# Peptides against a protein of PDB entry 8OXM: the designs that were tried, part 254

Target 1, 371 residues: chain A of PDB entry 8OXM
Amino acid sequence: FKAEFRLAGGVNLPKIIDCVGSDGKERRQLVKGRDDLRQDAVMQQVFQMCNTLLQRNTETRKRKLTICTYKVVPLSQRSGVLEWCTGTVPIGEFLVNNEDGAHKRYRPNDFSAFQCQKKMMEVQKKSFEEKYEVFMDVCQNFQPVFRYFCMEKFLDPAIWFEKRLAYTRSVATSSIVGYILGLGDRHVQNILINEQSAELVHIDLGVAFEQGKILPTPETVPFRLTRDIVDGMGITGVEGVFRRCCEKTMEVMRNSQETLLTIVEVLLYDPLFDWTMNPLKALYLQQRPEDETELHPTLNADDQECKRNLSDIDQSFNKVAERVLMRLQEKLKGVEEGTVLSVGGQVNLLIQQAIDPKNLSRLFPGWKAWV

## One batch from the design tools (peptide; made by RFdiffusion4, then SolubleMPNN)

Design b2_p24_2_s1 (from b2_p24_2, 10 letters changed)
Fold by OpenDDE base, seed 3:
Structure b2_p24_2_s1 (fold): chain B 371 residues (1-371), chain A 24 residues (1-24)
Amino acid sequence: as target 1 above (371 residues)
Amino acid sequence: SIEENLERLAKRRAEELLEAFLSE
């Protein structure tokens, strides 16, 4: 290990360390503290299995549909080493960096990222109607710019076109697989883009199996398909390549129902895989700036061990696990709101839910639904 | 420890599931 470290952006201030391997090669490592990297490791294994299913199918293989994976080495329940995805940047850093973000460069007369966040925080405790109105005002004065990522990085028109297709395919694959697995917390710092491939790398996979829906501010979208995500696809937006890649991914997932259910069942009952939402994790994910002052270490909250009888905890856990499996089975059958949909119908519903300003306006302001 | 045995069992089951999945 080198003595020097860099801070990566994000709430946990992950440390980027340079590690010299036994082969004499320097590798950048991301050291996360406080996060259970076992969750990331398990979800990377599930993504590898999904990638194997996608490579076996001729239609998804021809389209090069894959989820980008990274190597996770869990060291403890609260620490581990991630292989840092060299040549990736958080989409939030490119779009809404405080100094030189793409929104500021290309749209200097729009609202600042700070003004947008402030406006949405002011209405956080307000009605859904007030949130929607303010969200629409923010969106009108904060126009998408993510098309410029590929234009800046890929000057050759043929390369630019191929990279924009790679991006669109990556968004489609990760959106559908993320929906099936119930992946939450898809804020702009948890999605990296590879500067060479234009593919997305999803990090921080601790909110899975729709546990984002039981947060104090519930998640209301199946995946991130915000205006900048769509703008990166170019003039066709969600139509054409994106929709077709979503449909082909969903077809493979639905045709692999038994395999996916068996995998998820094993994981849900793994005592080492804590996928359940707890109050401390919920508070951490949706912490308000106002709440920073009152996190005095109440070390003296009496261990009122709610002696939930071990039997009542186990029965409660088993009921939640069964409900997750039932909902996964419904998704893989195309059951949405009690109706069986075709692959095209299900994908269309998910796209409409993900782009609906009413759903986006209800998200936690830290998710930055206007980006 | 019981935990080390559970980790070994979980790792073996994950490896066996991965091998079964790769062999199909």
Scores: peptide ipSAE 0.006, ipTM 0.361, DockQ to the pose 0.021
Fold by OpenDDE base, seed 2:
Structure b2_p24_2_s1 (fold): chain B 371 residues (1-371), chain A 24 residues (1-24)
Amino acid sequence: as target 1 above (371 residues)
Amino acid sequence: SIEENLERLAKRRAEELLEAFLSE
């Protein structure tokens, strides 16, 4: 371990520690405190399996469709070593950093990220109609700028085009794989972009199997496809490359139904993999400024588990696991809202759901749906 | 737009690079 550490951006200010491996390689390690890195480790294994499926198919292999993975070494329930994705930045840091964010640089007359967040927090407890109106006002006064990421990083036009294509493919693959696995909490700090590859790295994988839908403010989108995410794709937006890559990813996932069901079944019944949403986790993810005072750091998660009757927990757990498997099977059959859709129909529905301002306006303000 | 011009330039250079790579 080197004596120097850097703080990474984000809510938990994880410490970046340079470690020399037994192989003599220096690796930056992200030491996350308080996060259960076991969830990240398990989800990384699932992503590796999805990548194996994508590499077996000629059409997805030719398109280089992959979800970016990182090494996770869980040390304890509250400590682990993430192999820091060297050369990645949170999309939120690039877009909405208070000092030199791309929105401030390119759109200095727009609302500040703070003003947008404040406006959306003021309507958080209001009607869906009021949330939608304020969200539309915020969106009108906060125009997307994520196109400038590739333009700043890749000055050669050919490289720029190739990197924008890599970005678009990465968004497509991660969106569809993330949807199949029910990945939630896709806020702008949980999505990193590689400054060299323009590929996305999804971190903090603790909200999976649609557990984001049971949050106090339920998740209303299948994946993050916000205006900045779309702006990074360039002029074609969600059309052309993105849509085709989503369709080809979905085709591979649907054709791998048995394998994916078997994998998820094993994981759902793994006693070491806590995928269920608990009230403390829900409070942590959707903290209100009013609730910051009550999170005494001393409440061990262990003390609340002791009070539930073991028998009622097991029956409730099994019913939730069964529902997750049933919903996964529906997704892999193309069953959406009781209707069987083609791959193109299903992908189209998911895109429409993800870009719908009504769905986006209903998200928790901390998710920053206007970014 | 600047972006449309960059996309046209990028597409041309990508085509030129592809042609160069296919001609080798």
Scores: peptide ipSAE 0.011, ipTM 0.324, DockQ to the pose 0.010
Fold by OpenDDE base, seed 4:
Structure b2_p24_2_s1 (fold): chain B 371 residues (1-371), chain A 24 residues (1-24)
Amino acid sequence: as target 1 above (371 residues)
Amino acid sequence: SIEENLERLAKRRAEELLEAFLSE
């Protein structure tokens, strides 16, 4: 380890540490000192399994459909070393960094990220109609700019086109795999983009198995497909490459139903894998930036573990696990709202749900659905 | 620690599950 560290953005102030491997190569590592990285580690393994399924299928293999993975080395229940995704940047940092964010650079007359967040926070407790109206006003005055990521990084037109396709494929694969695993919407800081490959890396996998739907502000989208995410695909948006890659990924997932159910069942009943939403985690995920300072001292998880009456928790847990498995089985059968859909029909529904400004307007404003 | 052993066990179980799945 080098003595120098950098802080990555985020509440837990993860430390980026340069490590020299036994191979003599320097590798950046993210040391999270407050997050349980076990969930991330488990989800990376599930992603590796999904990648194996995608590599076995000729159509997904030809398209190079993969969900990007990173190495996680948990150090404790509250700390771990991530192999830092070297040469990645959070999409949120690129888009809405206060100093030099792409929105400010390309759209200097649009609302600031702060103005957008303020407007949406003001209506957080209001009706869905009022949220929708304000969200549409925000969206009108905060136009997508993520197309410029590939344009800035890849000056050669042929390389630019190839990288935009790599991005689109990465979004498609991660969206469908993320939907199957119930990852829901992803905070803009929890999506990294590789500056060389244009592929996405999803980090901080603390919400899985649709646990985002039981948050105080429930998730309303199957995955993050916000306007900037779509803008990065270029002029075709969700049509063509993205849709086809989603369909091919979904086809592999549905054809792997038994395998995916077995894997997820084992994970759901693994006593070491706390995937369940707890009130403290829910509060942490949907806290206001202003509340970050006060809640940190009281999140001493040490004192509240003692009073879990084991028996009542076990029955409630089992019912939640069963419900997750049932919903996973439905997804893998193409059952949406009691109707069996084709792969194309299911993918279409998911895309429509994910891009619907009514659904996006209902998301927790802290997750910036306008970005 | 018990935690390190549990993490090792979780990792090993997940590796075993992965290997079982890869062997099918």
Scores: peptide ipSAE 0.007, ipTM 0.375, DockQ to the pose 0.023
Fold by OpenDDE base, seed 1:
Structure b2_p24_2_s1 (fold): chain B 371 residues (1-371), chain A 24 residues (1-24)
Amino acid sequence: as target 1 above (371 residues)
Amino acid sequence: SIEENLERLAKRRAEELLEAFLSE
């Protein structure tokens, strides 16, 4: 291990450590502290299974629909080594880096990322109407620029076009599988883009099975489909390739209902897989940058064995697990708000929910729904 | 503990289901 480390972006400030292997090769490793990397590892396994389903289907295989996975080596409940996705950058770093972010470079007269965040934080406790008005003002003065990612990285027009298609396919696959698994909205630092493939890599999978809906500021979108995410698709936006890839992914997921339910059931009842939202995790995920200074709780690990009365906790856990399985079954049947939808109808509803500025304006400002 | 044994069993079942699913 080199003594030097870099902070990766993201809520948990993972440390990028350059390691010299026993083979004398330098490898970047992401060391996450405090996170249960078992959750990331389990979700990577679920993504591999989803990829296998997508490869079995001729239509999804022809489209090369896959979720990018990364190797997770959990070392402990609170530490592990991620094989860092070499040649990836967080989309948030590309878009809203304070020094050289694409918004600053291409839209120097727009609001700064800081100004946008400040405006949205000021209305965080206000009405939905006030949040919507301020969000629309922010969006008007913070125009999308993510189209420039592919334009900067891929100078050849034919390569540029193919990479933009690869990006669009990757967003579609990850959005639909992410919806099925209930990953919800994703922080901009927890979505990486591969600088060679233009494919997305989702990291930090600590919110799954719609547990984002029980956060202090509940999620209001099925997946991240913000203006910059859409801008990266080019002129067609969510229409054409994206929609068709979502529909084909959803078709495979719905046709694999029994397999997906069985897998998720085993995982939900795996006591090694802590998928449940706890109040401390909820607070941490929606912590304000201003609150970082005071919440050094001297949480001394007083190993107060709160002998949680096993019976009441097991019953509460089982009820939550059953609810998750029921909701997963509904999704896989195309049941949305008590109505059975076709694949096209369900995908359309999800896209409309994800791009609705009313839903986006209600998200936690720390997740930057205007990016 | 009984929990750790259940944990190991659940993990093994998840791995076996994954292997079975990946081997098809």
Scores: peptide ipSAE 0.008, ipTM 0.387, DockQ to the pose 0.024

Design b2_p24_2_s2 (from b2_p24_2, 11 letters changed)
Fold by OpenDDE base, seed 4:
Structure b2_p24_2_s2 (fold): chain B 371 residues (1-371), chain A 24 residues (1-24)
Amino acid sequence: as target 1 above (371 residues)
Amino acid sequence: SEEENLKKLAEKRAKEMKERFESE
C-alpha cells in the first residue's frame, strides 16, 4: 500500500489506495470503511448474472448491453477493498464537485450546487407543491451540462458519437436492471463514469429491493434519470437509443422471470446478506452533511444490543421478503399499478416516472435530483 | 482470519449461485 490515499467522491469519502500486487502491478483500490461492501459484492454477482442473460439474447448482445461490474473483496461487514474502477470519475465529481465542476465551467451564471441544495433543503419539510415550485426554479437556474463529458473526453467526432451511444446503452441497461433489482434513485457520487468507455459503474448498492421507498424521504423514481443523466445522451434524450435499449433489456429480464426470481429469493433469504433497511442505515443514507459530525460518536456504542430480538424480526423479515418477491414477479410480468403492460408500455411508464419533475422534486435533497 | 472466512463464504455463494444459474 502506498502511504498516500485519495478521497473518492461519495457520501462515505471512500479512500482510494494504490496497491502494488504480488505481480508488481499497481492497482487502485477503493477502501470503504463504513459501507457494507458485502452488499456491493452480492449485487455485483447479480449484475454478472444479468449480464449473462443479456449476452444470451441476440438483440441485447448485438447492442452490447451490459451493466458494468467491479471486483469487491469484502474485508468486514463495514469494510472492504473494491478494485477501483481505474479511469472512472463520479458523475457528481465531474458535474458539481469543486469550483471546476462542469456546471460552474459551462454555466457560470447559474445557481451554484450549494445554492441549489440550500433551496431544496429549505423546502424539504414543505408541501409537495412548494417542493415542486422550488425544484422548477432550481432546474431553470441550473441547466444540464453532462453533454460536455463526452465532448471533453472524446475530441474525434466519430469516437464522440460512439462513446455517447455507449453511455446511452449503459444508462439504459443499468436503469432497467436497477429497476428490476429495486436499486431506485442513485446518489450522483455513487454513479461513476468510465473516462475511456463512457459506461456507468454503479457503486454503493446499499439500497436494493425497493428499500428506498421506506426511507424517511421515500424514493419516487424507479431509477436515476435526472436532467444531466439525460443530457449525456445528447439531443435525442430518452428517445431512440435509450428507449430501445431499455425495451430490449426489459424483454430479456421479463423472459428470464424464473431465473431472476430464483436468484433474488436466494439472496433475500441469505442470513448474511442484510438488504433490509434499518433506522441507522436510513439515517446514514439521508444524513445531512451538517449532521455527519454529530452522529459519529454514538453509533459505535450500541451495536451490541440489537442482536437479541431475532425471533420477532423473523416473521417481519419473511413478510418483507415475500413482498419483495411478489413485487419482483409483478415487475417481471409487466404489472404496474395493477395493470399488465407491454414491454414498451412498462418502459414508457418507468421513463415518465423517472423524468417527472414532480417525482424528482420529492426526492431527498441530499441526492441532488436537479443534477 | 475473518477476512479469509468472508472471502471463502463469498466464493462459496458465488459458486452456489453460479451452479444454480447454470442448472436453469
Scores: peptide ipSAE 0.009, ipTM 0.339, DockQ to the pose 0.021
Fold by OpenDDE base, seed 2:
Structure b2_p24_2_s2 (fold): chain B 371 residues (1-371), chain A 24 residues (1-24)
Amino acid sequence: as target 1 above (371 residues)
Amino acid sequence: SEEENLKKLAEKRAKEMKERFESE
């Protein structure tokens, strides 16, 4: 281990440490000090299985549709080493985290990221109508700039085109598989972009199986398809390559229903995989500025008392697991809102839900739906 | 500025790609 560490972006200020492997290679490692990396490890295995399904299909294989995976080495229940993909950056760091962020550089007269967040926090407890109006004002004064990522990194036009295709395919694959698995908490710090491949790497996979809908501010979108995410695809936006890649991914997922159900069933009943939303996790994910002041001292309190009565938890757990499996089966059948949709119809509905300003305006301000 | 040049290059590439995608 080198003595120097860097802070990665994000709420948890994860430490990036350089580790020398047994192979003599220096690897950057993300040390998350409080996150249950077991959840990330399990979800990486699911992504590998999804990638295997995508590689078996000729249409998805030709398109190189894959979810980027990372190696998770859980060291303890509280600490693990993520093999940090060298040459990845959080999309939020590139876009908004510094004065040198792409929004500030390319749109210096727009609202600052801080002004946008402040405006949305001020209306957090307001009506959906007031949230929508303020969100629309924020969006008018905070125009997307993520197109510039590929333009800065890839100066050759042919390479730039290939990298935008790789990005668009990565967004499509991760969006559909993420929807099938019910991935939540897709804020701009939990999505990395590879500076060489332009592919996305999803991290912090602790909100799965639609548990984001149980948060105090429920998640209202199936995946992150915000204006900057779309802007990174270029002029075609969600049409053409993105839509076709979503449809082909969804087709493979739907045709793999039995396999996916079996995998998820095993995971839901794995006693080592805590996928359920708990109040402490919910508070951690959606901390209000008012809550930050009180939580500092008491997080040292003993592991003992939250082992409340196992018996009432078991029946409630089984009912939640059954609901998750039923909802997964519906998704894999194309059942949305009680209607059976074609692959194209289902993908279209999901895209519309993900880009709807009404849905985006309802998200927790920390999710940064205007980015 | 270098940023204005990047922005102009970006807008130019954006147009060239629109034309390619409308022709595919």
Scores: peptide ipSAE 0.006, ipTM 0.303, DockQ to the pose 0.013; fails the geometry check
Fold by OpenDDE base, seed 1:
Structure b2_p24_2_s2 (fold): chain B 371 residues (1-371), chain A 24 residues (1-24)
Amino acid sequence: as target 1 above (371 residues)
Amino acid sequence: SEEENLKKLAEKRAKEMKERFESE
């Protein structure tokens, strides 16, 4: 290991360590110090299973619909080595890096990412109407720039077009698979983009099975489909390739209902897979500036005393697991808000929910729904 | 069927995860 480390962008401040392998090759490794890398490892296995389903279907295979996976090597319950996706960058780093972010480079007269965040934090406790008005003002003065990612990386027009399609397909596949698995909105630093393939890699999979809906600021979108995510698709936006790839992915997921339910049931009852939301995890994911002052350093969480009394917790856990399975079954049947939808109807509803500025304005400001 | 093979793979992975838990 080199003595130097870099902080990767992310909620959990992962450390990028440059390692010289026994083969004399330098490899970047991500060391997460507080994340349950078992969650990431389990979710990667689920993604591999979804990819297997997508590869079996001729229509999704022809479209090369895959969710990108990475190798997770858990070292302990709270530590592990991620094989860092070499040649990836967080979309948040590309878009809103304070020094050289694409918003600052292409839109120097727009609001800074900091100004946008400040405005949205000031209204965090306000009405939905006030949040919406401020979000619209932020959006008007912070215009999308993610189209420039492919333009910067791919100078050949034919390659540029192919990579923009690869990006659009990757967003569609990850959005629908992410919705089925209940990953919800994804922090901009937890979505990586591959600089060679233009495909997305989702990392930090600690919120799954719609547990984002029970956060202090509940998720209001089925997946991240913010203005920059859409801008990366180019002129067609959510129409055409994206919509068709969502529909074809959803068809495969719905037709694989029994397999997906069996997989998720197994994972929900895996005692190693702590998918449940806890108050500390919720606080960490949605930490407010006011909560920093009350976090006295005395949370030496002695790992020992959460020997949860098995009986009452088991009933509450089982009830949550059953609810997750029921909701997954509903999604896979196309049941939305008590109505059975076609694949096209369901995908349309999800897209509309994900792009609705009323839903986006209600998200936790720390997740930067205006990006 | 291919679906039964995925179920069996899921069940096998479940069992391997459970066995790892029981061994930790």
Scores: peptide ipSAE 0.000, ipTM 0.352, DockQ to the pose 0.021
Fold by OpenDDE base, seed 5:
Structure b2_p24_2_s2 (fold): chain B 371 residues (1-371), chain A 24 residues (1-24)
Amino acid sequence: as target 1 above (371 residues)
Amino acid sequence: SEEENLKKLAEKRAKEMKERFESE
């Protein structure tokens, strides 16, 4: 192991370490805590099953629709290593790095990433109308630049085109599968891009089964489809390749209803898979930089025996698990807001919800909905 | 500047892609 480590961005401040294997190959490793690794490991298995379903279907196989997965290796009872694909970078590091982010390089006259975050934090406790107005002002003065990622990495025009298609297909596949599984906390540090394939790698999978909707600031979008995410697709944006790949992914998910329900049911009732949102996890995920100084001393209170009767905990858990299964079944039937939609209708609704500035303006400022 | 060359390359690639999309 090298003595140098980098902090990956994100809530859990995972440590990126470089190690040389016994094969003489350098490998980047992410070190996370036990509980985070377990949630990530379970969700990686679900993604592998979804990839198997996508490879069986001719239309999704022809389009090479896959979710990028990584290996989780437990090191101890309290630590583990994620084997990263070498040559991944957080989208947030490329776009909004403090020193040399793409927004600062390509749009030097726009607001800084810090100014945008400050403006949205100032209105965090304000009305939805005030949040919307400030979000629109931020968006006017912070224009998307993510198109430049593929342009910097892929100089040949034919390679550039193929990589932009790979990116668009990766966004579509991960967005639809992420929606079906209710994956939340999709901030710009929890999404990596592979510098060789242009495919996305989703990390920090601890907010699943729509538990993002019960956060103090509830999640209002089905997946991340922000202006920079769309800019990476090029001129057609969400139309053409992205929409068609979403529809074909959704068709495979809906046609695999029994398999997906059985898998999720086993996971929801696994006593070792803590998917439920607790108040401490909710506070940690939406902690403000200003609140970091006050909450650090109180997290060492191991001793709040909330003697909730074991029976009341079990009954509350079972009701939440049943509700998650019912909502998953609705999604897989195309039931949205009490109406049965076609695959095209359902995908269209999800795209409209994900790009709506009113929904984006209501997100927690740490999610960076303007990026 | 290197940025101006990247911007011109962007505009060229954007045009070539629009033409390809209109031909499909």
Scores: peptide ipSAE 0.007, ipTM 0.341, DockQ to the pose 0.012; fails the geometry check

